Peptides against a protein of PDB entry 5ONS. Designs and how they scored, part 46

Target 1, 181 residues: chain A of PDB entry 5ONS
Amino acid sequence: MFKKFDEKENVSNCIQLKTSVIKGIKNQLIEQFPGIEPWLNQIMPKKDPVKIVRCHEHIEILTVNGELLFFRQREGPFYPTLRLLHKYPFILPHQQVDKGAIKFVLSGANIMCPGLTSPGAKLYPAAVDTIVAIMAEGKQHALCVGVMKMSAEDIEKVNKGIGIENIHYLNDGLWHMKTYK

## One batch from the design tools (peptide; made by RFdiffusion4, then SolubleMPNN)

Design b2_p14_1_s2 (from b2_p14_1, 5 letters changed)
Fold by OpenDDE base, seed 2:
Formats: C-alpha cells, sequence, structure tokens
Structure b2_p14_1_s2 (fold): chain B 181 residues (1-181), chain A 14 residues (1-14)
C-alpha cells in the first residue's frame, strides 16, 4: 500500500475530526481490536484533537498530535501503523517469518507460504482476511502489517503461493512519514 | 522515547 508512497506527493489534505466521528472511529477500533480498549484513552486522549490525513488512492491516516496511529483504504478496516504496533504489539495477532523471508518482506513482497512453514517461522491459527503482525525470526519487533490471504490451516496444507499480503512494512513510505501535524 | 524505539527497531531489522 505504501511502497511508492511519499508524503510530499501523496498527501492531499488533513482534516480535524468532529467529536461524533471520533467516537465512531473509537468504537470501530474496539470492534476490530478488542484488546485495545483499555489502552485507547492513552492512545487517543480525549483532550487531543484527532485528525485524518487524506492521501491518494483513498488512503486515510488517523493521527493524534502528529503521531500516525491507524490507516485505512476506501473506508475499509483500520490497520495499525508499525510505529503504533511497536508500542502496543498485542493489538494484532502475530505470525512469524523465517530469517530468509525478512529481506523480501522489507522490499514490500507478499509473504509466501514457505516463509511461514519453514524452520524458524511460527504459524499461529488465523482465519483468512485477519490482519496480522508479521514478526521475524530472531527479532523482537514487527517488520510488517499484513492480511491473511489463506487461513493458517491452508497455508500449512497447501504451502505454496501467497499466504499473507504485505500491507505496511518497515521503511516503506508510511514508515518514513514519521509524523504529520 | 518512541523515536528511540523506532531507531532501535530499524537497526535490529537490518
Amino acid sequence: as target 1 above (181 residues)
Amino acid sequence: SHEELAKEVEEKLK
């Protein structure tokens, strides 16, 4: 989603959200990520304005005090930014790729099934379309936010093709955006 | 800080 993303070229505008809209978004976030509920007031304090950075390709980035928290495309599901996920790693269920897959993930490539079934990888139960944090063998922090294109069960059985779609990865355009006020 | 964490993550994932 952000492989060719550049803040200067791909940001259209930024709007401050009304209270009612913020409440709706918070409820949606809790529905998507139930574990975030106790932390949501810390992540999005009531006293701080919430903004949406509108980008090309119908991408919207939710920000508070310039911090990029979540993003979505075409009003679909929200994804946490890697920066937020690093602070709150429990927001998403995890999958772990082997060491060999790291360089490909960091190039924006989708995660192939063998990278999830090989020694060094860890594949946890997850349904198709689940948003997941991609962990790396030997690393503590997520390198990617992805979406299961196959269930974990099918990944193990089929063991070929795209297992997880790469949505946001370390050092992509969103990562380098850092902040936006 | 968040920025420090980001740098650490970047270094560790290289």
Scores: peptide ipSAE 0.040, ipTM 0.670, DockQ to the pose 0.051
Fold by OpenDDE base, seed 4:
Structure b2_p14_1_s2 (fold): chain B 181 residues (1-181), chain A 14 residues (1-14)
Amino acid sequence: as target 1 above (181 residues)
Amino acid sequence: SHEELAKEVEEKLK
């Protein structure tokens, strides 16, 4: 989603959200990520305005005090940014790729099934379309936010093709954006 | 800080 993203070229505008809209978004976030509920007031303090940075390709980034928290495309599901995920790693279920897959993930490549079933990888139960944090063998922090394109069960059985779609990864355009005020 | 950590993570993952 952000492989060729550039803040200077791809941001259209920024809108401050009304209270009612913020409430709706918070409810949606809790629905998507139940574990975030106890932390949501810390992540999105009531006293702080919430903004949407509108980007090309119908991408929207949810921000508070310039911090990039979540993003979505075409009003689809929200994804946490890696920066937020690093602070709150429990927001997403995890999958772990092997060492060999790291360089490909960091190039924006989708995660192939063998990278999730090989030694060094860890595949945890997850349904198709689940948003997941991609961990790497030997690394502490997520390197990617992805979406299960196959269930974990099917990844193990089929063991070929795209297991997880790469949505946001370290050093992509969103990562380099850092903040927006 | 978070930014320092992020930078460290970025470098370690390269």
Scores: peptide ipSAE 0.037, ipTM 0.662, DockQ to the pose 0.049
Fold by OpenDDE base, seed 3:
Structure b2_p14_1_s2 (fold): chain B 181 residues (1-181), chain A 14 residues (1-14)
Amino acid sequence: as target 1 above (181 residues)
Amino acid sequence: SHEELAKEVEEKLK
């Protein structure tokens, strides 16, 4: 989603959200990520304005105090930014790729099934369309935010093709967009 | 390399 993204060229405008809209977004975030509820007031304090950075290709980024928190495309589900996920790693369920897959993930490639079933990988139960944090063997911080294109069960059985779609990864255009006020 | 980059990023985040 952000392989060719540049803040100077791909940001259209920024709007401050009304209280009613913020409440709706918070409810949606809790629905998508139930584990975030106890932390949401810390992540999005009531006293702080919430803004949406509108970008090309129908991308919207949710920000508070200049921090990039979540993003979505075409009114789809919200994804946490890697920067937020690094602070709150429990927001998403995890999947772990082997060491050999790291370079491909960081190039923006989708995660193939063998990279999730090989020694050094860890595949946890997850349904198709689940948003997941991609971890790597021997690494502490998530390298990527992805979406399950197959269930964990099917990944193990079929073990061929795209298991997880790469949505946001370290050193992509969104990562380089550190803050926006 | 990408692997080196990942390591550098993790070090900065610690």
Scores: peptide ipSAE 0.033, ipTM 0.657, DockQ to the pose 0.056
Fold by OpenDDE base, seed 5:
Structure b2_p14_1_s2 (fold): chain B 181 residues (1-181), chain A 14 residues (1-14)
Amino acid sequence: as target 1 above (181 residues)
Amino acid sequence: SHEELAKEVEEKLK
């Protein structure tokens, strides 16, 4: 989603959200990420305005005090940014790729099944379309936010093709955006 | 800081 993203070229505008809209978004976030509910007051303090950075390709980035928290495309599901995920790693279920897959993930490549089934990888139960944090063998922090294109069961059985779609990865355009005020 | 941590993560993963 952000492989060719550039803040200068791809950001259209930024709008401050009304309180009613913020409430709706918070409810959506709780529905998607039930474990985030106790933390929303910390992540999105009521005293701080919430903004949406509107980008090309119908991408919207939810921000508070310039921090990029979540993003979505075409009013689809919200994804946490890696920066938020690093602070709150429990927001997403995890999958772990082997060390050999790291360089490919960091190039924006989708995660192929063998990278999830090989020694050093850890594949946990997950249904198709589940948003997941991609961890790496020997690393503490997530390097990617992805979406399951196969169930964990099918990844193990088929063990070829795209297992997880790479949505947002370390050092992509969103990562380099860092903040927006 | 968070930015320092992010940089560290970036360097460790690359």
Scores: peptide ipSAE 0.051, ipTM 0.700, DockQ to the pose 0.048

Design b2_p14_1_s3 (from b2_p14_1, 5 letters changed)
Fold by OpenDDE base, seed 4:
Structure b2_p14_1_s3 (fold): chain B 181 residues (1-181), chain A 14 residues (1-14)
Amino acid sequence: as target 1 above (181 residues)
Amino acid sequence: SHEEQALEVQKKLE
């Protein structure tokens, strides 16, 4: 989603959200990520305005005090940014790729099934379309936010093709934004 | 590198 993304070229505008809209978004976030509820007031303090950075390709980034928190495309589900995920790693269920897959993930490549079933990888139960944090063997922080294109069961059984779609990864265009005010 | 980015994040979290 952000492989060729550049803040200077791909940001269209920024809109401050009304209270009612913010409330709706918070409810949606809790629905998508139930574990975030106790932390949501810390992540999105009531006193702080919430903004949407509108980008090309129908991408929207939710920000508070310039911090990039979540993003979505075409008003689909929200994804946490890696920066938020690093602070709150429990927001998403995890999957772990082996060492060999790291360089490909960091190039924006989708995650192939063998990279999730091989020694060094860890595959946890997850349904198709689940948004997941991609961990890496020997690494402490998530390197990617992805979407299960197959269930964990099918990944293990079929063990070929794209298991997880790469949505957002370290050093992509979104990562390099850092903040937006 | 991933390690460099991870270190940066780690420092921010400390």
Scores: peptide ipSAE 0.036, ipTM 0.641, DockQ to the pose 0.082; fails the geometry check
Fold by OpenDDE base, seed 1:
Structure b2_p14_1_s3 (fold): chain B 181 residues (1-181), chain A 14 residues (1-14)
Amino acid sequence: as target 1 above (181 residues)
Amino acid sequence: SHEEQALEVQKKLE
């Protein structure tokens, strides 16, 4: 989603959200990520304005005090940014790729099944379309936010093709955006 | 800090 993303070229505008819209978004976030509920007031304090940075290709980034928290495309599900995920790693279920897959993930490539089934990888139960944090063998922080294109069960059985779609990865355009006031 | 950790991760993964 952000492989060729550039803040200067792909950001259109930034709007401050109404209270009613913020409430709706918070409810959606809790629905998508139940574990975030106790932390939501810390992540999005009531006293702080919530903004959406509107980008090309119908991408929207949710921000508070300049921090990029979540993003979505075409009014689809929200994804946490890697920067938020590093603070709250429990927001997403995890999958772990082997050491050899790291360089490909960081190039924006989708995660192939063998990178999730080989020694050094850890594949946890997950349904298709589940948003997941991609961990790496020997690393402590998520390097990618992805979407399961196959269930964990099918990844193990078929063990061929795209297992997880790469949505947001370390050093992509969103990562380099850092903040937006 | 979390930011420092992120930068460290970036350096190690590059």
Scores: peptide ipSAE 0.036, ipTM 0.632, DockQ to the pose 0.049
Fold by OpenDDE base, seed 3:
Structure b2_p14_1_s3 (fold): chain B 181 residues (1-181), chain A 14 residues (1-14)
Amino acid sequence: as target 1 above (181 residues)
Amino acid sequence: SHEEQALEVQKKLE
């Protein structure tokens, strides 16, 4: 989603949200990520304005105090940014790729099934379309936010093709944006 | 590298 993204070229405008809209978004975030509820007031304090950075290709980035928190495309599901996920790693269920897959993930490649079933990888139960944090063998921080294109069960059984779609990864255009005030 | 980015984030969290 952000392989060729650049803040100077791909950001259209920024709007400050009304209270009613913020409440709706918070409820949606809790529905998507139930574990975030106790932390949401810390992540999005009521006293702080919430903004949406509107980008090309129908991408919207939710920000508070310049920090990039979540993003979505075409009013689809919200994804946490890697920067938020690094602070709150429990927001998403995890999947772990082996060491050999790291360089490909960091180039924006989708995660193939063998990279999730090989020694060094860890595959946890997850349904298709689940948003997941991609971890790396021997590394502490997530390197990618992805979407399950197959269930964990099917990944193990079929072990061929795209297991997880790469949505946002370290050093992509969103990562380099850092902040927006 | 992944390690460099991880360290950058870790420094911000500490």
Scores: peptide ipSAE 0.032, ipTM 0.608, DockQ to the pose 0.079
Fold by OpenDDE base, seed 5:
Structure b2_p14_1_s3 (fold): chain B 181 residues (1-181), chain A 14 residues (1-14)
Amino acid sequence: as target 1 above (181 residues)
Amino acid sequence: SHEEQALEVQKKLE
């Protein structure tokens, strides 16, 4: 989603949200990520305005005090940014790729099944379409936010093709954006 | 930190 993203070229505008809209978004976030509810007051303090950075390709980035928190495309599901995920790693269920897959993840490549089933990888139960944090062997922080294209069961059984779609990864255009005020 | 993590991985790729 952000492989060729550039803040200067791909950001259209930024709008401040009304309180009613913010409440709606918070409810959506709780529905997607039930475990985030106790933390929303910390992540999105009521005293701080919430903004949406509107980008090309119908991408919207939710921000508070310039921090990029979540993003979505075409009013689809919200994804946490890696920067938020690093602070709150429990927001998403995890999958772990082997060390050999790291370079491909950081190039924006989708995660192939063998990278999730090989020694050093850890594959946990997850249904298709689940948004997941991609961890890596020997690394502390998530390298990528992805979406399961197969169930964990099918990844193990088929063990070829795209297991997880790469949505947002370290050093992509969104990562380099850092903040927006 | 997350910045250090990114740098560590990036250095290994260069």
Scores: peptide ipSAE 0.027, ipTM 0.652, DockQ to the pose 0.039

Design b2_p14_1_s4 (from b2_p14_1, 4 letters changed)
Fold by OpenDDE base, seed 3:
Structure b2_p14_1_s4 (fold): chain B 181 residues (1-181), chain A 14 residues (1-14)
Amino acid sequence: as target 1 above (181 residues)
Amino acid sequence: SHDELAEEVKKKLE
């Protein structure tokens, strides 16, 4: 989603949200990520304005005090940014790729099934379309936010093809954006 | 700072 993304070229405008809209978004975030509820007041304090940065390709980024928190495309589900996920790693269920897959993930490649079934990988139960944090063997912090294109069960059984779609990865255009005020 | 920490994490993952 952000492989060729540049803040100066791909950001259209920024709008400040009304309180009613913010309430709706918070409810949606709790629905998508139930574990975030106790932390939501810390992530999105009531006293702080919430903004949406509108980008090309129908991308919207949710921000508070310039921090990039979540993003979505074409009014789909919200994804946490890696920067937020590093602070709150429990927001997403995890999947772990082996060491050999790291370089490919960091190039924006989708995660192939063998990279999730090898001895250095860890595959946890997850349904298709689940948003997941991609971890790597021997690393503590997520390097990618992805979407399950197959269930964990099918990944193990079929063990070929795209298992997880790469949505946002370390060092992509969104990562380099850092902040927006 | 948070940004410095994030950059350090990035380097460790590469």
Scores: peptide ipSAE 0.043, ipTM 0.666, DockQ to the pose 0.047
Fold by OpenDDE base, seed 5:
Structure b2_p14_1_s4 (fold): chain B 181 residues (1-181), chain A 14 residues (1-14)
Amino acid sequence: as target 1 above (181 residues)
Amino acid sequence: SHDELAEEVKKKLE
């Protein structure tokens, strides 16, 4: 989603959200990420304005005090940014790729099934379309936010093709954006 | 800072 993203070229505008809209978004976030509910007042304090950075390709980034928190495309599901995920690693279920897959993930490549079934990888139960945090063997912090294109069961059985779609990864355009005020 | 830590993590992952 952000492989060729550039703040100067791909950001259209930024709007401040009304209270009612913020409430709706918070409810959506709780539905997607039930474990985030106790933390929302910390992540999105009531006193702080919530903004949406509108980008090309119908991408929207939710921000508070310039911090990039979540993003979505075409009013689809919200994804946490890696920067938020590093603060709150429990927001997403995890999958772990082996050491050899790291460089490919960081190039924006989708995660192929063998990278999730090989020694050093850890594949946890997850349904298709689940948003997941991609961890790496021997590393503490998430490398990528992805979406299961196959169930964990099918990844193990088929072990061929794209297991997880790479949505947002370290050093992509969103990562380099850092903040927006 | 968090940003500094994140950048360090990125470098370690590359």
Scores: peptide ipSAE 0.042, ipTM 0.671, DockQ to the pose 0.047
Fold by OpenDDE base, seed 2:
Structure b2_p14_1_s4 (fold): chain B 181 residues (1-181), chain A 14 residues (1-14)
Amino acid sequence: as target 1 above (181 residues)
Amino acid sequence: SHDELAEEVKKKLE
């Protein structure tokens, strides 16, 4: 989603949200990520305005105090930014790729099944279309936010093709955006 | 800062 993204070229505008809209978004976030509920007031304090950065290709980034928190495309599901995920790693279920897959993930490549089934990888139960945090063998922090294109079960059985779609990864355009006030 | 930490993480993963 952000492989060719550039803040200067791909951001259209930024709007401040009304209180009612913020409430709706918070409810959506809790529905998507139930574990975030106790932390939501910390992540999105009531006293702080919430903004949406509108980007090309129907991408929207939710921000508070300049911090990029979540993003979505075409009013689809919200994804946490890696920066937020690093603070709250429990927001997403995890999958772990082996060492060999790291460089490909960081280039924006989709995660192939062998990278999830090989020694050093850890594949956890997850349904297709689940948003997941991609962890790396021997590393503590997520390097990618992805979407399961197969169930974990099918990844193990088929063990060929794209297992997880790469949505957002370290050093992509969104990562380089850092903050937006 | 958080940004510095994030950059360190990125560097370690590359």
Scores: peptide ipSAE 0.042, ipTM 0.666, DockQ to the pose 0.047
Fold by OpenDDE base, seed 1:
Structure b2_p14_1_s4 (fold): chain B 181 residues (1-181), chain A 14 residues (1-14)
Amino acid sequence: as target 1 above (181 residues)
Amino acid sequence: SHDELAEEVKKKLE
């Protein structure tokens, strides 16, 4: 989603959200990520304005005090930014790729099944379309936010093709934004 | 800081 993303070229505008809209978004976030509920007031304090950075290709980034928190495309599901995920790693279920897959993930490539089934990888139960945090063998922090294109069961059985779609990864265009006020 | 840690993680992963 952000492989060729550039803040200067792909950001259109930034709007401040109304209270009613913020309430709806918070409810959606809790529905998508139940574990975030106790932390939501810390992540999005009531006293702080919530903004949406509107980008090309129907991408929207949710921000509070300049911090990039979540993003979505075409009014689809929200994804946490890696920066938020590093602070709250429990927001997403995890999958772990082997060491050999790291360089490909960081190039924006989708994650192939062998990178999830080989020694050093850890594949946990997950249904297709589940948003997941991609961990790396021997690393403590997520390097990618992805979407399961196959169930964990099918990844193990078929072990061929795209297992997880790469949505947001370290050093992509969104990562380089850092903040937006 | 969080930003410093994130940058360090990025460097280690590259």
Scores: peptide ipSAE 0.044, ipTM 0.675, DockQ to the pose 0.048

Design b2_p14_2_s1 (from b2_p14_2, 7 letters changed)
Fold by OpenDDE base, seed 5:
Structure b2_p14_2_s1 (fold): chain B 181 residues (1-181), chain A 14 residues (1-14)
Amino acid sequence: as target 1 above (181 residues)
Amino acid sequence: MYYSEEAASLKPAK
């Protein structure tokens, strides 16, 4: 989603959200990520304005105090940014890729099944379309946010093709934004 | 370790 994304070229505008809209978004976030509910007031303090950075290709980034928190495309599901996920790693279920897969993930490549089944990888139960945090062997923080294109069971059984779609990865255009005020 | 530092460590050497 952000492989060729550049803040200067791909951001259209930024709007401050009304209270009612914020409430709706918070409810949606809790629905998508139930574990975030106790932390939502910390992540999105009531006293702080919530903004949406509107980008090309119908991408929207939810921000508070310049911090990029979540993003979505075409009013689809919200994804946490890696920066938020690094602070709150429990927001998403995890999958771990092996060492060899790291360089490919960081190039924006989708996660192939062998990178999830080989030694050093850890594959956890997850259904198709589940948004997941991609962990790296030997590393503490997620390097990617992805979507399961196969169930964990099928990844293990078939072990061929795209297991997880790469949505947002370290050093992509979203990562390099860092903040937006 | 800060995530920025770890991110740097994840990046392949040029």
Scores: peptide ipSAE 0.026, ipTM 0.616, DockQ to the pose 0.049
Fold by OpenDDE base, seed 4:
Structure b2_p14_2_s1 (fold): chain B 181 residues (1-181), chain A 14 residues (1-14)
Amino acid sequence: as target 1 above (181 residues)
Amino acid sequence: MYYSEEAASLKPAK
Protein backbone atom coordinates (compact mmCIF):
# COMPACT_ATOMS: atom_id res chain seq x y z
CA MET B 1 0.00 0.00 0.00
CA PHE B 2 2.88 2.38 0.76
CA LYS B 3 5.68 1.00 -1.41
CA LYS B 4 5.72 4.09 -3.61
CA PHE B 5 4.19 6.44 -1.06
CA ASP B 6 5.64 9.89 -0.49
CA GLU B 7 4.17 12.41 1.92
CA LYS B 8 4.77 15.39 -0.32
CA GLU B 9 3.33 13.74 -3.39
CA ASN B 10 0.57 11.55 -2.03
CA VAL B 11 -1.07 13.52 0.78
CA SER B 12 -4.08 15.51 -0.37
CA ASN B 13 -5.48 17.16 2.74
CA CYS B 14 -6.11 16.83 6.46
CA ILE B 15 -9.43 17.20 8.24
CA GLN B 16 -10.31 17.42 11.91
CA LEU B 17 -13.05 15.03 12.93
CA LYS B 18 -16.18 15.88 14.83
CA THR B 19 -16.84 14.29 18.21
CA SER B 20 -19.57 12.02 16.88
CA VAL B 21 -17.32 10.71 14.14
CA ILE B 22 -14.52 10.09 16.61
CA LYS B 23 -16.89 8.09 18.80
CA GLY B 24 -17.86 5.95 15.85
CA ILE B 25 -14.24 5.33 14.94
CA LYS B 26 -13.35 4.39 18.51
CA ASN B 27 -16.19 1.88 18.55
CA GLN B 28 -14.99 0.41 15.29
CA LEU B 29 -11.45 0.14 16.62
CA ILE B 30 -12.67 -1.71 19.69
CA GLU B 31 -14.67 -4.05 17.50
CA GLN B 32 -11.67 -4.78 15.31
CA PHE B 33 -9.16 -4.89 18.16
CA PRO B 34 -10.92 -5.80 21.42
CA GLY B 35 -7.70 -5.74 23.41
CA ILE B 36 -7.21 -2.07 22.65
CA GLU B 37 -10.17 -0.88 24.72
CA PRO B 38 -8.32 -0.35 28.02
CA TRP B 39 -5.63 1.59 26.18
CA LEU B 40 -7.75 3.68 23.87
CA ASN B 41 -7.95 6.70 26.17
CA GLN B 42 -4.17 6.70 26.33
CA ILE B 43 -3.80 6.32 22.58
CA MET B 44 -6.56 8.81 21.78
CA PRO B 45 -6.97 11.16 24.75
CA LYS B 46 -10.35 12.87 24.90
CA LYS B 47 -8.76 16.30 25.08
CA ASP B 48 -6.83 15.85 21.84
CA PRO B 49 -8.23 16.47 18.37
CA VAL B 50 -8.42 13.53 16.01
CA LYS B 51 -7.55 14.13 12.38
CA ILE B 52 -7.73 12.20 9.15
CA VAL B 53 -4.95 12.66 6.64
CA ARG B 54 -6.41 11.97 3.22
CA CYS B 55 -4.05 10.52 0.68
CA HIS B 56 -4.14 9.36 -2.91
CA GLU B 57 -5.57 5.95 -3.75
CA HIS B 58 -8.32 6.45 -1.17
CA ILE B 59 -5.93 6.04 1.76
CA GLU B 60 -6.83 7.69 5.07
CA ILE B 61 -4.53 7.97 8.08
CA LEU B 62 -5.94 8.56 11.56
CA THR B 63 -3.75 10.89 13.62
CA VAL B 64 -3.69 12.36 17.12
CA ASN B 65 -1.19 15.09 17.99
CA GLY B 66 0.56 14.40 14.74
CA GLU B 67 1.10 10.74 15.58
CA LEU B 68 0.03 8.31 12.87
CA LEU B 69 -2.10 5.69 14.58
CA PHE B 70 -4.24 3.79 12.09
CA PHE B 71 -4.88 3.77 8.37
CA ARG B 72 -7.45 2.39 5.98
CA GLN B 73 -8.16 2.26 2.28
CA ARG B 74 -11.52 2.86 0.63
CA GLU B 75 -13.17 2.98 4.04
CA GLY B 76 -12.24 -0.62 4.71
CA PRO B 77 -10.90 -1.98 7.98
CA PHE B 78 -8.41 -0.01 10.02
CA TYR B 79 -4.82 -1.16 10.24
CA PRO B 80 -2.47 -0.02 12.99
CA THR B 81 0.70 1.71 11.91
CA LEU B 82 3.91 -0.09 12.77
CA ARG B 83 4.83 2.80 15.04
CA LEU B 84 1.68 2.28 17.09
CA LEU B 85 2.09 -1.48 16.95
CA HIS B 86 5.60 -1.18 18.37
CA LYS B 87 4.12 0.57 21.40
CA TYR B 88 1.19 -1.81 21.68
CA PRO B 89 2.29 -5.11 20.15
CA PHE B 90 -0.82 -6.94 21.35
CA ILE B 91 -3.15 -5.00 19.04
CA LEU B 92 -2.77 -7.64 16.35
CA PRO B 93 -2.32 -11.39 16.39
CA HIS B 94 1.20 -12.36 15.41
CA GLN B 95 2.80 -14.48 12.73
CA GLN B 96 6.54 -15.02 12.46
CA VAL B 97 8.60 -15.37 9.29
CA ASP B 98 12.03 -16.95 9.13
CA LYS B 99 15.21 -14.92 8.75
CA GLY B 100 15.37 -15.56 5.04
CA ALA B 101 12.02 -13.92 4.45
CA ILE B 102 13.00 -10.62 6.11
CA LYS B 103 14.67 -9.06 3.09
CA PHE B 104 11.69 -9.86 0.90
CA VAL B 105 9.18 -8.46 3.38
CA LEU B 106 11.23 -5.27 3.61
CA SER B 107 11.10 -4.97 -0.17
CA GLY B 108 7.32 -4.99 -0.01
CA ALA B 109 6.85 -8.55 -1.21
CA ASN B 110 3.93 -10.66 -0.12
CA ILE B 111 4.76 -13.44 2.30
CA MET B 112 4.89 -16.86 0.73
CA CYS B 113 3.73 -19.93 2.59
CA PRO B 114 7.17 -21.55 2.93
CA GLY B 115 8.37 -18.50 4.85
CA LEU B 116 5.66 -19.23 7.42
CA THR B 117 6.13 -22.99 7.71
CA SER B 118 9.93 -23.23 7.92
CA PRO B 119 11.71 -24.10 11.19
CA GLY B 120 12.53 -20.48 11.96
CA ALA B 121 8.95 -19.38 11.39
CA LYS B 122 6.00 -19.56 13.76
CA LEU B 123 2.51 -19.92 12.37
CA TYR B 124 -0.37 -19.33 14.75
CA PRO B 125 -4.04 -20.12 14.18
CA ALA B 126 -5.72 -17.38 12.17
CA ALA B 127 -8.60 -17.18 9.73
CA VAL B 128 -8.38 -15.81 6.22
CA ASP B 129 -8.64 -12.01 6.03
CA THR B 130 -7.27 -11.56 9.56
CA ILE B 131 -5.01 -8.54 9.96
CA VAL B 132 -1.76 -9.73 11.53
CA ALA B 133 1.53 -8.43 12.81
CA ILE B 134 4.48 -10.00 11.04
CA MET B 135 7.31 -10.81 13.38
CA ALA B 136 10.73 -12.01 12.31
CA GLU B 137 12.92 -14.78 13.61
CA GLY B 138 15.33 -13.36 16.15
CA LYS B 139 13.66 -9.95 16.23
CA GLN B 140 11.48 -8.48 18.95
CA HIS B 141 9.44 -5.96 16.98
CA ALA B 142 7.08 -6.35 14.05
CA LEU B 143 8.45 -5.52 10.62
CA CYS B 144 5.17 -5.67 8.73
CA VAL B 145 1.40 -5.46 8.97
CA GLY B 146 -0.32 -7.95 6.72
CA VAL B 147 -3.55 -9.73 5.88
CA MET B 148 -3.98 -13.48 5.88
CA LYS B 149 -4.77 -14.57 2.31
CA MET B 150 -5.15 -18.14 3.50
CA SER B 151 -6.03 -19.55 6.88
CA ALA B 152 -3.13 -20.74 8.98
CA GLU B 153 -4.41 -24.27 8.50
CA ASP B 154 -4.43 -23.93 4.73
CA ILE B 155 -0.97 -22.36 4.73
CA GLU B 156 0.35 -25.46 6.44
CA LYS B 157 -1.54 -27.83 4.16
CA VAL B 158 -0.94 -26.14 0.82
CA ASN B 159 2.41 -24.58 1.67
CA LYS B 160 2.75 -22.72 -1.61
CA GLY B 161 1.63 -19.37 -2.95
CA ILE B 162 0.85 -16.19 -1.08
CA GLY B 163 0.05 -16.79 2.56
CA ILE B 164 -0.05 -13.20 3.78
CA GLU B 165 -0.44 -9.97 1.82
CA ASN B 166 2.08 -7.28 2.71
CA ILE B 167 0.18 -4.09 3.56
CA HIS B 168 2.63 -1.93 5.54
CA TYR B 169 6.28 -2.71 6.20
CA LEU B 170 9.23 -1.18 8.00
CA ASN B 171 10.88 1.64 6.05
CA ASP B 172 8.04 2.02 3.58
CA GLY B 173 6.53 5.40 2.75
CA LEU B 174 4.20 5.40 5.75
CA TRP B 175 7.04 4.58 8.14
CA HIS B 176 9.11 7.45 6.82
CA MET B 177 6.20 9.85 7.14
CA LYS B 178 6.64 9.53 10.94
CA THR B 179 4.36 12.41 11.94
CA TYR B 180 1.83 14.78 10.39
CA LYS B 181 0.60 17.97 12.09
CA MET A 1 6.62 4.42 25.53
CA TYR A 2 9.30 4.70 22.89
CA TYR A 3 9.81 3.36 19.41
CA SER A 4 11.99 0.33 18.95
CA GLU A 5 15.67 0.86 18.40
CA GLU A 6 15.72 -2.68 17.12
CA ALA A 7 13.35 -1.65 14.37
CA ALA A 8 15.90 0.87 13.20
CA SER A 9 18.40 -1.92 12.80
CA LEU A 10 16.22 -3.58 10.20
CA LYS A 11 17.20 -2.14 6.86
CA PRO A 12 15.59 -2.52 3.44
CA ALA A 13 16.90 -5.16 1.13
CA LYS A 14 19.48 -3.97 -1.36
Scores: peptide ipSAE 0.024, ipTM 0.601, DockQ to the pose 0.052
Fold by OpenDDE base, seed 3:
Structure b2_p14_2_s1 (fold): chain B 181 residues (1-181), chain A 14 residues (1-14)
Amino acid sequence: as target 1 above (181 residues)
Amino acid sequence: MYYSEEAASLKPAK
């Protein structure tokens, strides 16, 4: 989603949200990520304005005090940014790729099934369309946010093709954006 | 273990 993204070229504008809209978004976030509820007041304090950075390709980034928190495309589900996920790693369920898959993930490639079933990888139960944090063998922090294109069960059985779609990865255009106020 | 200097600057909440 952000392989060729540049803040100067791909950001259209930034708007401050009304209180009623913020309440609706918070409810959506809790529905998507139940574990975030106890932390939501820390992530999005009531005293701080919430903004949406509107980008090309119908991408919207949710921000508080310049910090990039979540993003979505075409009014789809919200994804946490890697920067938020590094602070709150429990927001998403995890999947772990082996060491050999790291360089491909960091180039924006989708995660193939063998990279999730090989020694050094860890595959946890997850349904199709689940948003997941991609961990790497021997690393502490997530390197990618992805979406399950196959269930964990099918990945294990079929072990061929795209298991997880790469949505946002370390050092992509969103990562380099850092802040926006 | 981090992938970049920028990632190394992030401290997870506990």
Scores: peptide ipSAE 0.026, ipTM 0.625, DockQ to the pose 0.134
Fold by OpenDDE base, seed 2:
Structure b2_p14_2_s1 (fold): chain B 181 residues (1-181), chain A 14 residues (1-14)
Amino acid sequence: as target 1 above (181 residues)
Amino acid sequence: MYYSEEAASLKPAK
């Protein structure tokens, strides 16, 4: 989603949200990520304005105090940014790729099944279309946010093809935005 | 928790 993304070229505008809209978004976030509920007032304090950065290709980024928190495309599901996920790693279920897969993930490549079933990888139960944090062997922080294209069960059984779609990865265009005020 | 230098040290493949 952000492989060729550039803040200067791909951001259209930024709007401040009304209170009612913020409440709706918070409810959506809790529905998608139940574990975030106790932390949501810390992540999105009531006293702080919430903004949406509108980008090309129908991408929207939710921000508070300049921090990029969540993003979505075409009013689809919200994804946490890696920066938020690093602070709250429990927001998403995890999958772990082996050491050899790291360089490919960081190039924006989708995660192939063998990278999730090989020694050094850890595959956890997850259904198709689940948004997941991609961890890596020997690393403490997620390097990618992805979407399961196969269930964990099928990844193990089939063990070929795309297991997880790469949505957002370290050092992509979104990562390099850092903040937006 | 916060992002670390470990995460920052990860770089794209050439």
Scores: peptide ipSAE 0.024, ipTM 0.607, DockQ to the pose 0.053

